# Peptides against a protein of PDB entry 6GMG, part 254

Target 1, 331 residues: chain A of PDB entry 6GMG
Amino acid sequence: DSDDRVTPPAEPLDRMPDPYRPSYGRAETVVNNYIRKWQQVYSHRDGRKQQMTEEQREWLSYGCVGVTWVNSGQYPTNRLAFASFDEDRFKNELKNGRPRSGETRAEFEGRVAKESFDEEKGFQRAREVASVMNRALENAHDESAYLDNLKKELANGNDALRNEDARSPFYSALRNTPSFKERNGGNHDPSRMKAVIYSKHFWSGQDRSSSADKRKYGDPDAFRPAPGTGLVDMSRDRNIPRSPTSPGEGFVNFDYGWFGAQTEADADKTVWTHGNHYHAPNGSLGAMHVYESKFRNWSEGYSDFDRGAYVITFIPKSWNTAPDKVKQGWP

## One batch from the design tools (peptide; made by RFdiffusion4, then SolubleMPNN)

Design b2_p20_3_s3 (from b2_p20_3, 16 letters changed)
Fold by OpenDDE base, seed 1:
Structure b2_p20_3_s3 (fold): chain B 331 residues (1-331), chain A 20 residues (1-20)
Amino acid sequence: as target 1 above (331 residues)
Amino acid sequence: SVEEDLEQAYASQRARLAGL
């Protein structure tokens, strides 16, 4: 019940975290201890450590989305999303593959579609684009200069994104970022901003007008990236969970993982921060836990989801919520 | 809206993610 959500209490600024608990390649801790780590490592504004505000603690309390929310400074809009889909694999498996024993045709097609997404390539595409954006931001002191730089960078790389409309989320993402306009943020200066990445897991079969089979087993045609750009149209993502396939079965509507701006070249060594559920210490769900997972653990996802998108947004460079290196756990 | 999304998030996050 949403009414059981509680905002975690404030933690003293100088309180050090307790050790994280290792669990199957992840590092886990209770939300209050994550706040302690966050204050020591990620809270810095202009090089100064900050106590997590009540507002930030409230955002965090919402669970997986809360981790991305507090670190990005805004609720995820998911407008600039990337993925990679192997069309040849999909077609070949549909033609030559066979349903498993007891698997329906719809279940087979949904599974094959899910397996045709390449999470690593999707992540790599987002990192590539974020790098291009960061170069375009570096010496741009107004939005016009940023856009001009961006177009030049894309042209030099012969990137299909150069053909996107000016109204595309790709070009409008910066101007639509609240922290870009804030005096203590970007102050309308692109050079004060940097691109960051988070990921969303969600269900493809969200169209209520579609067949029950698509809602249960996935829509093989939904949320595919555009060829060349890798852009995913997220406009139809309405946070609708997978439909139950059996009595008593229930699915979660989404999961969010925070990457930020890590410079680790090996995708498998990158750290993704996420939460399990909203903070309900007095409720049935219990206290919120925060996980720091390696890419393999994050990208594996859950049966609740058949899509993964890698989303670009922006934060001020003065924030330390997206450092170059993230250490898993504590100490 | 953000509020609508949050309400939906609350309604759906009634269970722990499997494996966490």
Scores: peptide ipSAE 0.069, ipTM 0.780, DockQ to the pose 0.489; fails the geometry check
Fold by OpenDDE base, seed 3:
Structure b2_p20_3_s3 (fold): chain B 331 residues (1-331), chain A 20 residues (1-20)
Amino acid sequence: as target 1 above (331 residues)
Amino acid sequence: SVEEDLEQAYASQRARLAGL
């Protein structure tokens, strides 16, 4: 019940975190302890440590999306999303593969589609694009300069994104970022902003006009990246969960993982921060826990989801919510 | 709207496994 959600209390600014608990290659802690870590490590604005505000604590309390929300400074819009899909693998497996024992044709096709997405390549594409954007931002003092730089960078790399419409989320993402316009944020100066990445896991079978099989087992054709660009049209993602295949079965509508702007070149060594559910310390779900997972742990996802997208947004460089290096756990 | 999305998020929230 939404009524069970509680905003975590304020933590003293100088309170150090308790040690995180290792769990299956992840580091885990309760949300209140994450707030303590966040204040010590990620809270800095213009080099000054900040207490997490009541508003930020409220955002965080929403669970996995709350982690991305508090660190990005805005509720995720998911408009600039990337993925990688192996069309040849998909076609070949459909042709040459067979349903497993007890697996329906629809279930087989949904599974094959899910397995045809390459999470690592999707992440790599997002990082590549974020890098291009960051170069375009670096010396641009107005949006026009940023866009010109971006187009030049894309042309130099012969990147298909150069052909996107000016109104595309790719080109409009910066201007649509609230913190870009804020006086204490970007102040309309692109050079004060940096690109950051988060990931969303979700269900492909969200079309209510489609077959029940697609809603249960996935829509093999939904949320595929555009060839060349890697862009995923997220407009049809309405946070609709997978349909149950048996009575009593229920699925979560999404998962969000925060990456930020880590510079670690090895994808397997990158750290992804996410939450398990909304904070309900007095409810059936219990207290919210925050996990810091390696890419392998994050990208595996859950059976609730058959799509992963890597999304680019922007934050002010003065924020420390997306440092170059993220240390897993505490201490 | 964000409010609608948040409401949907609440409705679908459940405990997740700590690891894989």
Scores: peptide ipSAE 0.067, ipTM 0.784, DockQ to the pose 0.423; fails the geometry check
Fold by OpenDDE base, seed 2:
Structure b2_p20_3_s3 (fold): chain B 331 residues (1-331), chain A 20 residues (1-20)
Amino acid sequence: as target 1 above (331 residues)
Amino acid sequence: SVEEDLEQAYASQRARLAGL
């Protein structure tokens, strides 16, 4: 129950983290210790270390989304999302493949659709686009200049995103970022902002008007990226979890992983930060834990989800929540 | 709303942990 959620207490600014512990190839720690790390590593504004505010601690306390929330500075809107889907593989497997023993047709189709997504290519696409955006931001001192630069970059690369509407999430993302407008943030200066990436795992079968089978086993046609752009229409994502297939079964509605703006070229070496559940140290769920996972661990996801999206947003360059290099764990 | 999304997140997270 949300009533059990507790905001983690403030940590002294100079308190060093305790060592993280290994957990299935991940680095794991309790949320309070993550706050300590965050203050030492990620809290900097204009190079000055900051104590995590009560508001930020409250955001963090919400679990997996809280990690992305505190680091991005806003609740995820997920409007600028990318993925990669192999249409040919999907069609071929549906045609030539067969359900496993005991697998229903709907279950088979859902599984085949899930397996037709390429997480690495989706992530790569998001990184590519973020790089284009960052180049467009670099010397742009107003939104018009940014947009002009962006269009030029896309034209030079013959990128299908050049054909997106001016009001699309792609072109409107910057101006719709609160920190862009803040005096201590972008101050309406694009060159003070940078593109960052997070990922969301979620369930495809969210349409309540669809068949029960789609809700249980996935909707093969839902949340596919547009050809050429890789953009995913996230408007139908209502944070509805997978429907149970047996009594007592329950699924999580989403998971969020924070990547930021790491420059590591090898996807497998990138670090993704995420949380398990809301912080309830006095409740049945217990204290929130924060995980720092390699891409493989993150992208594998859980059976709760059959979609992954890689989302671009923006933060001020003065923030250190998205450093070029992220070290897994502590020390 | 954000609040509704967060409430749903709590319920879902609890369900997952119960199943693990």
Scores: peptide ipSAE 0.054, ipTM 0.759, DockQ to the pose 0.787; fails the geometry check
Fold by OpenDDE base, seed 4:
Structure b2_p20_3_s3 (fold): chain B 331 residues (1-331), chain A 20 residues (1-20)
Amino acid sequence: as target 1 above (331 residues)
Amino acid sequence: SVEEDLEQAYASQRARLAGL
C-alpha cells in the first residue's frame, strides 16, 4: 500500500556508514545507511559535503526509481534511451528455432525477441553517445554553441544521430534538464554540465489493444532501437507491468539502475546502484534496501521485464553523484 | 505525469532481492 511509504530520517553529515553486506557480487545495505554513504561520497557540491535534504530523502524513498532520482536530480523521463538489437539473430531464430516443450508460440517469440537484445552493446552505445556529448559540452558556453559542436562531432564520426530532428529528445535533452537552468547548477552554461547514464528495465507488452498473449509473453516488435542511431522510442512506455500468466502471479512495472559517469572501460567492472522497493519500515514490504551491483548482476534483470534501455541525462559537473570511479559497498 | 507514474509504481512494487 502506497500509504505505508515513509521518508527516511535525516542522518548526521559526519556519520560514517556501517559496512555493506556483500552477496553474490552485490553490496547491500538499508536505505538509511546508503544515505550515510551518499553524504560521505556523493553529496558534494563544489567539493563540499552536503546533508541529504528532506526533498532528496523523499525522492529516495520511492525505491529503485528513487536512487536514480536523487542522483540525477530529476524524476526519470527516459526520453533519450538507447539499446542494441540483433535483427539477424531474431529472424534466424524465429525461422529455424522451435518452441521448448510446453512453450506456446507467443511465449517462444517473446523469449526470442528478449534474447536478441544485447545489454552490453546497448550500454556501449550510450557511453559512446555520452562521450560525444561531453566533448560538445566542454567548450560551449551557450546552447547554440553546444548544438553546433554536437553536430560537428556527429558529422566527423558519420553518426546517424546527425539526422535527428532539432526537437528530438537527442537535441532537446540538455535544455529540458532543470539543473542546466539552475543558478547553482549549469546556469545555462553547457560547459558546466556533463552527460550521465542510468538504465531502465520494463515490459514490452504494454499495449492494451494488443492480444493477451503479447501482454503475457511480450511484444516482439515493441521498443526496438532504430537502426544506426540505437534510439528507442519510449513514448509508449506507460509503466504497465507484465500480465499474469497464472492466478496470483504479479509483476513489477519497472527497475532503475544508476551508473552516472564512471570511466571504467571494462563494462563488467562498472557499478550500478538500485533499490528493491519503496521504504515501508512499518509496512509489509519493510525497509528499503539499496544495492550496488556489477554490470553482470544488473543486466541479468528479472522475469518481470523483457526490455532494457540505457538513458542519457545531464547533471552539473559540480555535483559528485556521478564520479569517475565508484567503489562498491563500504568500506 | 510523475504522480501517475509513482502511483503505478506503488501498485506494482514488491520485495526484491530479499535474503541476499
Scores: peptide ipSAE 0.048, ipTM 0.773, DockQ to the pose 0.463

Design b2_p20_3_s4 (from b2_p20_3, 13 letters changed)
Fold by OpenDDE base, seed 1:
Structure b2_p20_3_s4 (fold): chain B 331 residues (1-331), chain A 20 residues (1-20)
Amino acid sequence: as target 1 above (331 residues)
Amino acid sequence: SVEEDLQQSYETQRAKLASL
């Protein structure tokens, strides 16, 4: 019940976190302790630590999306999303593979489609594009200069994104970022902004007009990246969960993981921050917990989801919510 | 809307915990 959600209380600015709990390659803590860590490590504005505001604590209290929300400064719009899909693998497995014992044809096709996505390549594509964007931002003092730089960078790399329409989320993402327009943010100066990455897990079978099998086992053709660009059309993502396959079964609508702007070249060593559920310390769900997971733990996802997207957005460089290096846990 | 998305999340969050 949404009525059980509670905003975590304020934590003193100088309060140090308690040690995180190791759990299956993850570091875990209760939300209040994450707030303490956040204030010590991620809260800095122009180099000065800040107490997490009531508004930010309210955002955080919403669970997995709350972690991305508080660190990006806005509710995720998911418009600039990337993935990688192996079409040849998909076709080959459909042709030469066989359903498992007790697996329906629809279940088999859904599974093969899910397995044909490469999370690591999708993540690498997003990092590549974010790097190009950051180069375009570096010396641009207005949006026109940024767009010109971006086009030049793409042309130099012979990147298919150079052919995207001017109205594409790729070119409009910066101007549509609230913190870009804020006086204490970008103040309409692209050089004050940097590209950051988060990930969303979701279900492919969201079309209510489709077959029940697609809603239960996935739509093999849905949310595939465009060839060359890696862009995923997210317009049909309506946060609809997987349909139950048996009585009493239920699935979650989405999961979000925050990466930011880590410079670690090895994807397996990158840290992803996410939450389990909304904060309900007096309810049946209990207190919200925050996890810092390695990429392998994050990218594995859950049976609730058959798609993963890596999304680019922007934050002011004056924020420290996306540092070059993230340490897992505390101390 | 943000509120609609969040409301939907609340209804399904229990299943996520069971899968962890």
Scores: peptide ipSAE 0.046, ipTM 0.778, DockQ to the pose 0.577
Fold by OpenDDE base, seed 2:
Structure b2_p20_3_s4 (fold): chain B 331 residues (1-331), chain A 20 residues (1-20)
Amino acid sequence: as target 1 above (331 residues)
Amino acid sequence: SVEEDLQQSYETQRAKLASL
């Protein structure tokens, strides 16, 4: 029951975290201890540690999305999303593959579609685009300069994103970022902002007008990236979970993982921060736990989801919620 | 609502993580 959600209490600014514990290849801790770590490592504004505010603690209390929310400074809009899909693999497997024993045709097609997404390539595409954006931001002191720089960078790289409409989420993402407009944030100066990345896992079969089979086993045609750009149209993502395939079965509607702006070149060594559920210390769900997972652990996802998207947004450079290096766990 | 969307997501995630 959402009514059991509680905002974690404030932690003293100088309180050190307790050690994280290993859990299935991840580093795990309770949300209160994550707040302690966050204050020591990620809270810095203009180089000064800050106590996590009540508002930020409230955002965090919402679980997996809360981790992304508190670190990005806004609720995820998911407008600038990237993925990679192997069309040839998909077609080949549909043609030459066979359903497993007991697997329906719809289940087979859904599985094949899921397996045709390449999480690593999707992540790399987002990183590539974020890098281009960061170069465009670096010396731009107004939005017009940023957009001009961005177009030039894309042209130089022969990137298909150069052909996107001016009103596309790709070009409008910065101007639509609240922290860009804030006086203590970007103050309308692109050079004070940087691109950051988070990931969302979700279900493809969300169209209520589609077949029950698509809702149960996935919609093979839904949420595919556009060729060349890698952009995913997220407009049809309504946070609808997978439909049960058996009585009593239930699925989660989404998962969010925070990457930020890590510079680690090896994707497998990057750290993704996410939560298990909303904070309900006095409820049946219990206290929220925060996980710091390697890319392999994050990208594996769950059977609840058959899509992964890598989303770009922006934060002020003065924030330390997206450092170059993230250390897994504590100490 | 955002809250409703969040509530459904959380119970299953914990169970999935515990089963890994």
Scores: peptide ipSAE 0.041, ipTM 0.775, DockQ to the pose 0.352; fails the geometry check
Fold by OpenDDE base, seed 3:
Structure b2_p20_3_s4 (fold): chain B 331 residues (1-331), chain A 20 residues (1-20)
Amino acid sequence: as target 1 above (331 residues)
Amino acid sequence: SVEEDLQQSYETQRAKLASL
């Protein structure tokens, strides 16, 4: 029951973390210990270490989404999402492939669609766009200047995003970021902001009007990126989990992974921070754990999900929640 | 609403224990 959620207690600002534990190629720790690490490494505002506030601890307590929430400063809206889909692979596998033994046609098509997404290319696209945005932000002191810079950068690169509507999530993302408008945040100055990335895993078969097979095995046509831009329409993502295929089976509605603004060029060396579930130390679920995973571990996902999106948002440069380098675990 | 999303997230996060 959601009623079992508990806000983790405050940790002293000077308390050092305990060592993380290895877990299937990941670094794992309990949420309270992550708070300690966060205070030492990520808490800085204007160069000053901060204690995680009660509000931030409450956000964090929500699990995987809580990690992204506390580091981005807002609940994820997922509006500016990117992915990569290999249409040729999809068509070829549907044509030449066959269902596995015991696999239904719908299950086969759902699986083939899932396998036709390229997580690495999707991530690379988001990083490319974030880089363009960061260049546009760097010397822009108002939103108009930012948008002009952005259009120029896109034109120079012959990027299809230059053709997006002015009201699209791509162009409106900055103005819709609360921290951009805050006096101690961006203060309406784009040059005080930077683009950051997180990822969401979710289920494609969320349309209640669709067939039961799509809800169980995935909708092969849902949440595909637009050609040229890589943009994913996330408007139909309502956090509906996969439908059970057998009695007693249950699936999770989503997973979130925080990347931030790491500069590591090798995708496989990037670190993704995520949580397992909401914090319920006195409940059946137990304490929340935080994982720091390499890209391979993150992008693998779970059977609960058949889509992965890489989302861009913004944070103030004065925040240290998205440093250039992230070290896995502790020490 | 964010609140509705949060409520849904709580109900479904029970299953993550089995997959992690």
Scores: peptide ipSAE 0.039, ipTM 0.775, DockQ to the pose 0.560; fails the geometry check
Fold by OpenDDE base, seed 4:
Structure b2_p20_3_s4 (fold): chain B 331 residues (1-331), chain A 20 residues (1-20)
Amino acid sequence: as target 1 above (331 residues)
Amino acid sequence: SVEEDLQQSYETQRAKLASL
C-alpha cells in the first residue's frame, strides 16, 4: 500500500555511516545509513558536501527506482536503452532444444529468449556509447557542437547509431535532460555534462492484447535490441509485472540499478547500487534497504524479470553521484 | 506518468523482498 511510504528523516551532514552488512556478495544497509554515506561520498556539488534535501529523500524513499532517481537527478525515462541479444543462439536453441519436463512450449520459448540476452555485452555496448558521447561532450559548448562531434565520432567508428533520426532518443537525450538546462547544472553547455548509466530489469510480457501465456512466461520477441545499434524500444514498457502462474503468486514490476560513470574496465568489479522496496518503517514491508552489488550479483536479476536494459542519461560533471571509482559498502 | 509509475512501484516492490 503506497500509503505506508515514509520519507526518511534528514541526517546530519557530518554523521558518518555505520558499517554495511555483507549479504550474498553484496553490501547492504538501511536507507538512513545510505543517506549518511551519500552525504559523505556522493553529495558533492562543486566539491562541497551537501545534505540530502527533503525532495531527494522523498525520491529515494520509492525504493530501487529512488536510488537511480536521487543520483541521476530525474525520474528514469528509460528512452536511451541498450541490450545485446544472440539471435543465432535463440534460433538454434529453439530448433534443437526441448522443453524441460513439465515445461510448456510457451515457458520454453520464454526461457530460451531470456537466456539469449547477454547482460555483459549489453552493458559493454552502453559503456561504449557513453564513452563516445563523453568525447563528443568534452569540448562542445552548445548542443549543435555536441551533435556534430557525436556524428563525427560515430562516422569514424562506422557505428550504426549515426543513422538514427535526429529526433531519436539517442540525439535528443541531452536536450531532454533537466539538469542540462539548469544554471547550476549544465547551463546549456554540453562540456559541463557527462554520460551516466543505470540498468532496468523488467518483464517482456506486458502486452494486454497478447496471449495469457506470453504474460505468464514472457514474450520472446519483445524488447529485443535493434541490430547494429543495440537500441531497445522501451515505448511498450508500462511497468506491468509478470502475470501470476499460480493463485496468490505476485511479481514485482521492475528493478533499477545505478552504475553512474565508473571507469573500472573489468565489468565484474563494477558496483551497482539499488534498493529493495519503498521505505515503510511502520508498515509490513519495513524500512527500505540499499544494496551495493557487484555486476554479477546485479545482472543475475530475479525470476520476476526476463529483460535487462542498460540506459544512458546525463548529469552535470559538478555532481559527485557518478564518481570514477565506487567503493562497495562502508568503510 | 511519474505518478502512475510510482503507484505501480509501490505495489510491486513488496514481492522483491520475498525473492531475496
Scores: peptide ipSAE 0.054, ipTM 0.784, DockQ to the pose 0.581

